Peptides against a protein of PDB entry 6D0Y. Designs and how they scored, part 171

Target 1, 225 residues: chain A of PDB entry 6D0Y
Amino acid sequence: ETEDHLESLICKVGEKSACSLESNLEGLAGVLEADLPNYKSKILRLLCTVARLLPEKLTIYTTLVGLLNARNYNFGGEFVEAMIRQLKESLKANNYNEAVYLVRFLSDLVNCHVIAAPSMVAMFENFVSVTQEEDVPQVRRDWYVYAFLSSLPWVGKELYEKKDAEMDRIFANTESYLKRRQKTHVPMLQVWTADKPHPQEEYLDCLWAQIQKLKKDRWQERHIL

## One batch from the design tools (peptide; made by RFdiffusion4, then SolubleMPNN)

Design b2_p25_6_s3 (from b2_p25_6, 10 letters changed)
Fold by OpenDDE base, seed 3:
Structure b2_p25_6_s3 (fold): chain B 225 residues (1-225), chain A 25 residues (1-25)
Amino acid sequence: as target 1 above (225 residues)
Amino acid sequence: MEEEIERLKRALAAPPPDWEAIVAS
């Protein structure tokens, strides 16, 4: 395979085919595995790029990575590391919409058995622990809670099936923070933008209510939030 | 892998270098 051909294969996966999507993904995973000895770095970069830039194909690419991880565990690990680095870079670049999306992508990788449930729980524990920081702007606390809650529709079921006690602790801490946080510290309502890390105050409360309902309904939802 | 992931998670939890500029915006 050439680099250009690999790019085409990766970008076009999920398009109309006579075969099932599952079959196509399995086939592509085999092709990519075979090319890893020669094109590992390129394949890694391509997968990171499409994961970041094609949100409409989120489940396609998480599934593909899951299949690759099953074939090559080390590559799966390198991919996760690269995505976490990208998430950090997005935060540094003030690209908070991308950052939230990347957390969602990582969350769905748990469903694809690329990231272990305990690892994702640990990440969310780190997010919610920000609420306990002293002498920091509330915008930081609010954003990390938002990132956590907005990702739960993608992974909440899996995490509660495997780490219910830990998740309950995180929820309790989140609830406690939301009850005590200041809701009138912003001069005016702000529209969520890529360069603004502060979610709308009402939205954070509404999101919490929606997630509580989702949890109560055993994580069965009619549409993704 | 897990050790590296944990390292990155801890780093992510830290404020970005330009945090003050973000808050001021």
Scores: peptide ipSAE 0.074, ipTM 0.657, DockQ to the pose 0.017
Fold by OpenDDE base, seed 4:
Structure b2_p25_6_s3 (fold): chain B 225 residues (1-225), chain A 25 residues (1-25)
Amino acid sequence: as target 1 above (225 residues)
Amino acid sequence: MEEEIERLKRALAAPPPDWEAIVAS
């Protein structure tokens, strides 16, 4: 495969086909694996790019990475490292929408057996630990709680299946924080923007309630609102 | 990957550079 062809294949995966998505992903994973010796860097860059720029295909690309990771563990690891670097850069650049999306992406990679559940738990522990920081703006605390909670639809089931005690502790800490945080009432919910890291009070409380219900429903996805 | 998660944890522990400004605006 040429670089241009690889780009086309990666960008177009998941589009309508005569074959199943799973079959297409397996096929693409095979193609990419075969081309890693010659195009590893390009493939890595492409996957990182589409992962970031095509959020509608989140599960497609996490699955693809999962398949690639199964074939080439080193590449999977390198991809995760790249995504984590992107997350850090997003935070540094105050691109909070991208940052939270990347957390969701990483979360779904747990389901794809790319990231270990304990590692994700540790990440979320670190997120929620921000609520315990002193002399920091509440926006920081709120954002990391938001990042945690908003990612649970993608990984909550897996984490509770494997690390229920740890997750319960995180939930308890989250609940405690949400109860004691300063309330900010906004008459109308504002559109979330990349430059506004502070989740609105109503949204966080609503999100918390939704996540609690999802947890009660044993993480079975259903339409809540 | 666990090592990278630790690196991430360290980064998350560091305050973002402009959060105070964002809150103030």
Scores: peptide ipSAE 0.078, ipTM 0.671, DockQ to the pose 0.016
Fold by OpenDDE base, seed 1:
Structure b2_p25_6_s3 (fold): chain B 225 residues (1-225), chain A 25 residues (1-25)
Amino acid sequence: as target 1 above (225 residues)
Amino acid sequence: MEEEIERLKRALAAPPPDWEAIVAS
């Protein structure tokens, strides 16, 4: 495949077809695998780009990466590393919506067997550990808790099935922090922007309540977060 | 206020502790 053709194939996956989506994704994964020797860097960049820019196709691309990872485990690892680098860059660029989305994307990769459950638990442990940092703005503590909680709808079930004790500890630490943190009055519906990198205090409490309900409902989502 | 916002941005941009452990996993 030419580079231009690869771009077309990757961007158009999920469109209406006579075949099932799963069969199309399997076929595309095979094509991409075959072209990795010649176009690995291009394919890697393309997948990272569509993962970031097409959030409506999150499950399509996580599934695609999962299928490709099953074919080429090394490439799957390189993809995850690239996404982590992109997460860092998003934070540096103050793209907080992109950053939280990337955490969500990585979370769904656990369901696709690209990222191991223990690794994601470790990531969330590290996020929540930020609440214990001294001499840092509360907004930092709040954001990482937000990133953790807002990703649980995509991976909470899997993590509790595999690492319930560790997850309970993370939840306990989160609850403890939420009880002791200062609550400022910020409009609940305020959107994250580059010029206002301040978590919504009321929204965080609301999100916590929603996640607690989701947990009680055995991670069967019945409400929109 | 702008200086405070920039400080907050820098704080958010810093990786969490043990970031390398996450990447290595």
Scores: peptide ipSAE 0.307, ipTM 0.839, DockQ to the pose 0.020
Fold by OpenDDE base, seed 5:
Structure b2_p25_6_s3 (fold): chain B 225 residues (1-225), chain A 25 residues (1-25)
Amino acid sequence: as target 1 above (225 residues)
Amino acid sequence: MEEEIERLKRALAAPPPDWEAIVAS
């Protein structure tokens, strides 16, 4: 009964209400905090589930997690760990669309003060470092670059404000890779899908161009995705 | 070609170095 109630509250947050969204989120964060001693595991699973399955509510749930993290730092850490684990599982299951979305979700958690900017920079450094791996398929290199670039609309501004030098290095490495990568189309792997980890060859170049423009515009939102 | 696709999928599944470096603020 109580578990079902929590599920309802979490799933319905952000829906039409007489109160402001901010007020509702603050209220829900308080409710969840109070229930953590008894239902931490359930709440954690629920939040991970909605984060993964409701992309239209990305900012709602990142904000909620941010508020909850402010109340209970340990839980926030556990949530991040769970999301990272889910990201790994998504990749293992060949759910590449889910995986890239999870990277975006984690990126927005930086804005919500759940993940530190240096940690996200380190994550992106790790992604781009894949381009330097030897004896691996190019599709691996391409995907991690894609995951990095496609997440920048959510966090690029924050990261450049705090870690501009490090970000410039990542960009330089990305640009270098894109210039030297092989551009050979594979007919059966035409687009990024859940089970087809290969884009059109021009896609990464196009995305790079869009991100460069976004950066030039001081990360003022352009509808890239 | 199907075998090649599976090989590529396995390659993507491997995490990058220092995957666990993300820390909450």
Scores: peptide ipSAE 0.309, ipTM 0.850, DockQ to the pose 0.022; fails the geometry check

Design b2_p25_6_s4 (from b2_p25_6, 10 letters changed)
Fold by OpenDDE base, seed 3:
Structure b2_p25_6_s4 (fold): chain B 225 residues (1-225), chain A 25 residues (1-25)
Amino acid sequence: as target 1 above (225 residues)
Amino acid sequence: MEAEIERLQKALAAPAPDWEAIVAS
């Protein structure tokens, strides 16, 4: 494959086809694997780019990376490293909307068995630990809690299946923080499982309630985001 | 929440957590 052809294949995956999405992704993973010896850097860059710029295809590209990782574990590792670097850069640049999306992407990579569950648990432990920082604005604490909670629809099931005790500790710490924080009553923008409108309340409280319900429902999401 | 986060981003400027364990796994 040529570099231009690879770009086209990667960018257009998931579009209408005579074959199933799963088949197309498997095929593409095979093509990419075969071309890694010649185009590894290009493929890596392309995957990182589409992962960041095409949020509507999040699960498509995490699945693709998962399939590719199964074929070439080293490449999967390099991709994860690149995404972690991007997350760090995003945070340094105060691009927190991109950052939270990247956390979701990484979360779904756990679901695709690219990132180990314990590693993601460690990340979330670090996020929630921010709530214990002194002399920092509440908005910082709130954001990391938001990043954690808003990522759970993509990874909560997997993490509770493998690390339930650790997740319960994180949840307990989160709940404790939510009880003591000051509320601003900003509405929530997303709903995953509600069949009727939620009561008007603060956004993190709303999200917390939805995540608790999702957990209770064994992480069965009603709305695919 | 994303729109509200954008309005508050400047207040979030601080060092990020360390996630070396993720890369090492």
Scores: peptide ipSAE 0.023, ipTM 0.654, DockQ to the pose 0.022
Fold by OpenDDE base, seed 4:
Structure b2_p25_6_s4 (fold): chain B 225 residues (1-225), chain A 25 residues (1-25)
Amino acid sequence: as target 1 above (225 residues)
Amino acid sequence: MEAEIERLQKALAAPAPDWEAIVAS
């Protein structure tokens, strides 16, 4: 297939079709696998691009990558590496909205068996370890905790199933930090909805409470975070 | 809001976690 055709296929996957999404993804994974010898770099770039630019299709593309990874483990690894690089670039560029999304994407890749649970645990350990950094603003600490907590809806179940002890440690550290941090409102993290009757809470505390509830419910999502 | 965003950006410009450990794992 041509590069343009591949682009079209990748960009349009998940759109309305007579076939099931699963079938389409499996088919596309097969097509992409077959074309890797000739278009690996292009396919890699395309997947990275759509992963970044089409957040509404997060689960579609994580699933696709999962299927492709099952077919070609090396490519899956290259994709993960590319996404990690992109995450680093996003952080360096102070594009924190993209960064947190990429963390969520990577988190869901764990769910799709692309990233190993221990690796994601290590990432989250690193994130939460920022809370222990000296001479850094609290907002930095808060963001990494936010990135961690806000990603758990995508991966918390898997991580607790496989690394419960480590996750408990991370949670304990997070809780400890949240208790000792200054409870000043960060405007950019303040979420207000007209439908919410309760006063606006400090976002991290609210998020923490939601995640605790989610954890208590064995990661069965009852509310959209 | 803009000032806060600026502060956040400045604050988060600090060194990121060790990504090599993640990639290698």
Scores: peptide ipSAE 0.030, ipTM 0.657, DockQ to the pose 0.021; fails the geometry check
Fold by OpenDDE base, seed 2:
Structure b2_p25_6_s4 (fold): chain B 225 residues (1-225), chain A 25 residues (1-25)
Amino acid sequence: as target 1 above (225 residues)
Amino acid sequence: MEAEIERLQKALAAPAPDWEAIVAS
């Protein structure tokens, strides 16, 4: 395969086909595996790029990486390393919109057996621990809670199946923080606008409620959060 | 929330996650 062809294959995966998405992904994983000896770096860069720039295909590319990781564990590791580097850079650059998406991506990689559940739990523990930091803006604390909660639709089921006790601890800490934090009255942070007497709910509180419901429903989504 | 975060992003800093543990998994 040529580099251009590889790019086309990677970028177009998930498009309309006579075959199932899974079949297409398995096929692509096979093609990529075969080309790793000659195009590893290119494939790695391409996957990182599409993972970062095509959020609408998050589950497609996490699945692809999962399949590829099963075929070549070393490459899977290199991919994870690259994504972690990107996350670190995003955080350092205060690009928090990208960062939260990357956390979601990494979260779904757990579901795809690329990242171990304990490692993701550790990441979330680190995030929630930010709520305990002193002399920092609340927005910082809020963001890391947001990053945690926003990622649970992708990985909550897996983490509770394997690390329920640790997850409960994280949830307890999160709940505790949400109870003591100052609620903002900025409309942009409100879930919805409505006339009284329906009180408007702050975004994090609403997200928390949604996640609690999702948890209760065993992480089966009825509506996209 | 994202818009508010963007406005206040300059006041934020990165945490220190256990990256080595994550990568090693």
Scores: peptide ipSAE 0.041, ipTM 0.676, DockQ to the pose 0.023; fails the geometry check
Fold by OpenDDE base, seed 1:
Structure b2_p25_6_s4 (fold): chain B 225 residues (1-225), chain A 25 residues (1-25)
Amino acid sequence: as target 1 above (225 residues)
Amino acid sequence: MEAEIERLQKALAAPAPDWEAIVAS
């Protein structure tokens, strides 16, 4: 495959085809695997790019990475490392919307058997532990709670199935923080989201309520969050 | 993978470089 052709294949995957999406993804994974000896860096860059810039295809590309990871574990690892680096860069650049999205992407990689559930739980434990930090801006505490809660629609089911006790602890800590946090920092959350399904509620409280309902509904979404 | 996740945990626990930018937004 040529570099241009690979780009086309990667960018267009998931579009209407005579074949099923699953078949197309499997086929593409095979093509990419075969071309890794010649185009590993290019393929890695392309996958990272589409993972970041095409959020509408999140599940398509996480699935693709999952399939590719099954074929080449080392490459899957390199991809995850690249995405983590990108997350770090997003945080450094104060691109918090991108950062949250990347956390969601990583979360969905758990469903695709690229990232282990215990690792994601540990990451979320670390996120929520930020609420216990002293002498830090509340916006930092709020963001990590937001990042955690905002990712649960993608991975909450899997994590509760495998690590329910740990997740309950994280939830308890989250709830405790939400009860004691100051509400004067609400405007800071506007940086992360402009849409509030319940404008009468503070965003984090609203999100918490939505996640609690989602949990009650066994992590089956009825509405787009 | 586990090592990288650990590094991520540690890195993300560190203070962000510019929280003031968020407050100002």
Scores: peptide ipSAE 0.027, ipTM 0.632, DockQ to the pose 0.017

Design b2_p25_7_s1
Fold by OpenDDE base, seed 4:
Structure b2_p25_7_s1 (fold): chain B 225 residues (1-225), chain A 25 residues (1-25)
Amino acid sequence: as target 1 above (225 residues)
Amino acid sequence: SSAARLAEEKARAIAELMLEEAKKE
């Protein structure tokens, strides 16, 4: 296949077809694997690009990478490396929107068995450890906590299944930080839910509560965060 | 900036760790 054709295939995966998504992804993985000897770099670049630019297809591309990784673990590794490099660049550039998405993407790669759970735990430990560092602005500390918490819908179940003790420690540290962090002034804005007024929560506190609920529900989503 | 340096340092540390683990997979 030509490079242009590969691009088309990669970009269009997940679109409506007569076949199941799983079948299409498996087929595409096979095609890409076969073309790796000739177009590895191109395929890698394409996958990185769509992974970054098409957040609506996050699970599609993580699944695709998972399938590719199963076929060619070296390529999977190279992809992970590329994404980690991109995360590094995003963080360096203070592009937190891209960075948090990349963290979510990497998190779902754990779910797709591309990244090992212990590795992701280690990353999250590093994230939450920022809260313990001095000379780091709270906004940045908050971001790392946000990146961690907001990624758990994709990987929390897997991580707790394999590294519950470590995750509990991370959660404890997170909770401790959230209790001691400075909260922005929020006016007494109330949100009505189920005919009961609730004060508007700070976004991290709200997220924390949602994640706690998700955890309590054994990571079975009952609501969209 | 100091903030940028800290971000880079943390990013590097995380990336290095993740890269090392990725090599094992």
Scores: peptide ipSAE 0.031, ipTM 0.556, DockQ to the pose 0.015
Fold by OpenDDE base, seed 3:
Structure b2_p25_7_s1 (fold): chain B 225 residues (1-225), chain A 25 residues (1-25)
Amino acid sequence: as target 1 above (225 residues)
Amino acid sequence: SSAARLAEEKARAIAELMLEEAKKE
């Protein structure tokens, strides 16, 4: 009963209300904080679930987690841990669509002061480092590059403001990989859900060009990639 | 806060470990 109520509150946040979204999120964060002593595990699971299943509310739930983290830093850490674990599970299951979305979600958590910029840089360094390993399938290498590049619209500005040198290194490594990768006879990667899908041989190159332009424009977007 | 810093450090360490494990699979 109470658990179901919490589920309803979490799932319905962001819906039309007489109050501002910010006020509603602050209120919900307070409710969740108060219930942590009794329902921490349930709340954690619920937040992870909505983060995965409701991509249209990405910024709503990252903001909610940010507010909750400000109230309870330990819980924020546990949430991040759970999300990373889920990312690992998605990768193990070859669920690349879920995995890339989780990376984007984590990226936006940097903006919400849940994840530190250096931590996100370290994650991206780990991703791009896969491209330098031997005996790794190209389809997997391509996914890590895709996950990195496709997440930059959400976090690129913050990372370059705080870790420009490290980001430049990651970009250099990415560029190097894109130049040497094979574009033919590669298994098709079903990682993008864009309205206008591109052939795999061109997709990463196109994305790279878009990100380069975004960087040049000081991470000011005119359109969603 | 100190609590926030500790949480972030822990999260970073866990993330790095789990990502390394994921790469090996």
Scores: peptide ipSAE 0.058, ipTM 0.700, DockQ to the pose 0.020
Fold by OpenDDE base, seed 1:
Structure b2_p25_7_s1 (fold): chain B 225 residues (1-225), chain A 25 residues (1-25)
Amino acid sequence: as target 1 above (225 residues)
Amino acid sequence: SSAARLAEEKARAIAELMLEEAKKE
């Protein structure tokens, strides 16, 4: 495969074809694996790019990486490392929208067996531990809580199935923080549909309520608004 | 395989380290 051809294949995966998505992803994973000896850096860069810039294909690319990771764990590790570096760079650049998306992407990689559940739990423990930092802006504390909570739709079920006690601790710490933090007036987050309408709330309180509802519903997400 | 497990362990270790680094920013 040429570099241009690889780029085309990676960027266009999941589009309409005569074959199933699953077969296309498996085929592409095989092609990429075969070309790693010659185009490892290029493939790594391309996968990181599409993972970051094509949020509409999140599950497609997490699945692809999952398939590729199963073939080459070292490459999978390098990919995860690259994504974490990108997350760090996004944070440095104050690109919090990209950063939170990357956390969600990493969260879904747990479902694709690229990141172990304990590792993701540890990540979220680290995130929530920021709430305990002294003499830092609340926006920092709030963002890490937001990043944690907003990622749970993608990975909450898996984490509670495997690490329920640890997750409960994280939830308790989160709840404690939410009770003591300074409240700000921000538009309500409307990601999930609810059976009953609720009043306008601060965005983190609203998100917390939504996640509590999702947890109560055994992590069965209904409709994304 | 043992090789696959080792690779996974290495990847996990790297990921965990990088997650800690990300937290610091």
Scores: peptide ipSAE 0.039, ipTM 0.674, DockQ to the pose 0.022
Fold by OpenDDE base, seed 5:
Structure b2_p25_7_s1 (fold): chain B 225 residues (1-225), chain A 25 residues (1-25)
Amino acid sequence: as target 1 above (225 residues)
Amino acid sequence: SSAARLAEEKARAIAELMLEEAKKE
């Protein structure tokens, strides 16, 4: 494959095809594996680029990476390393939008057998531990909690299946933080219920409630968060 | 600022931890 052709293949995967998505991804993984000797750096860069710039294709590219990792474990490792470096850079630059997406992407890589559950738990432990830091602004603490909670739809089931005790501890710490943090409520915004209208809940409180329900439902998603 | 430095250090630590954990797999 030419370099330009590889770019096209990677960028267009998941688009309308006569074949199933799974079949296309398997095929692409094979093509990429075969071209690694000649185009490893390019393929790595391309995968990192689409992973961070095409959030609508998150599960497509995590699956692709999973398939590729199964074929070439070393390359999978290099990809993870590259993504972690990118996350580091995003966090250092306070690019919260990119960073949270990268966390979500990495979370879904657990489902694709690229990242082990214990590793992800460790990352989330570190995230939630930020809430205990003294000299960090609350907005920063809130972001790490948000990054954790907002990633659970992708990986919560897997993590609880394998690390339930550790996850419960993280949840307890999260709940404790949410109870003690300063809340910003937006006036005039209300949720209308059958009995009475009430002010809109603070965003993290809402997210927490949604995740609690998801957990209660054994991580069977009933709605898009 | 001190807060920014601490945040950066924490971010670095998180990334490094994840990197090391990934290497163990």
Scores: peptide ipSAE 0.031, ipTM 0.549, DockQ to the pose 0.014

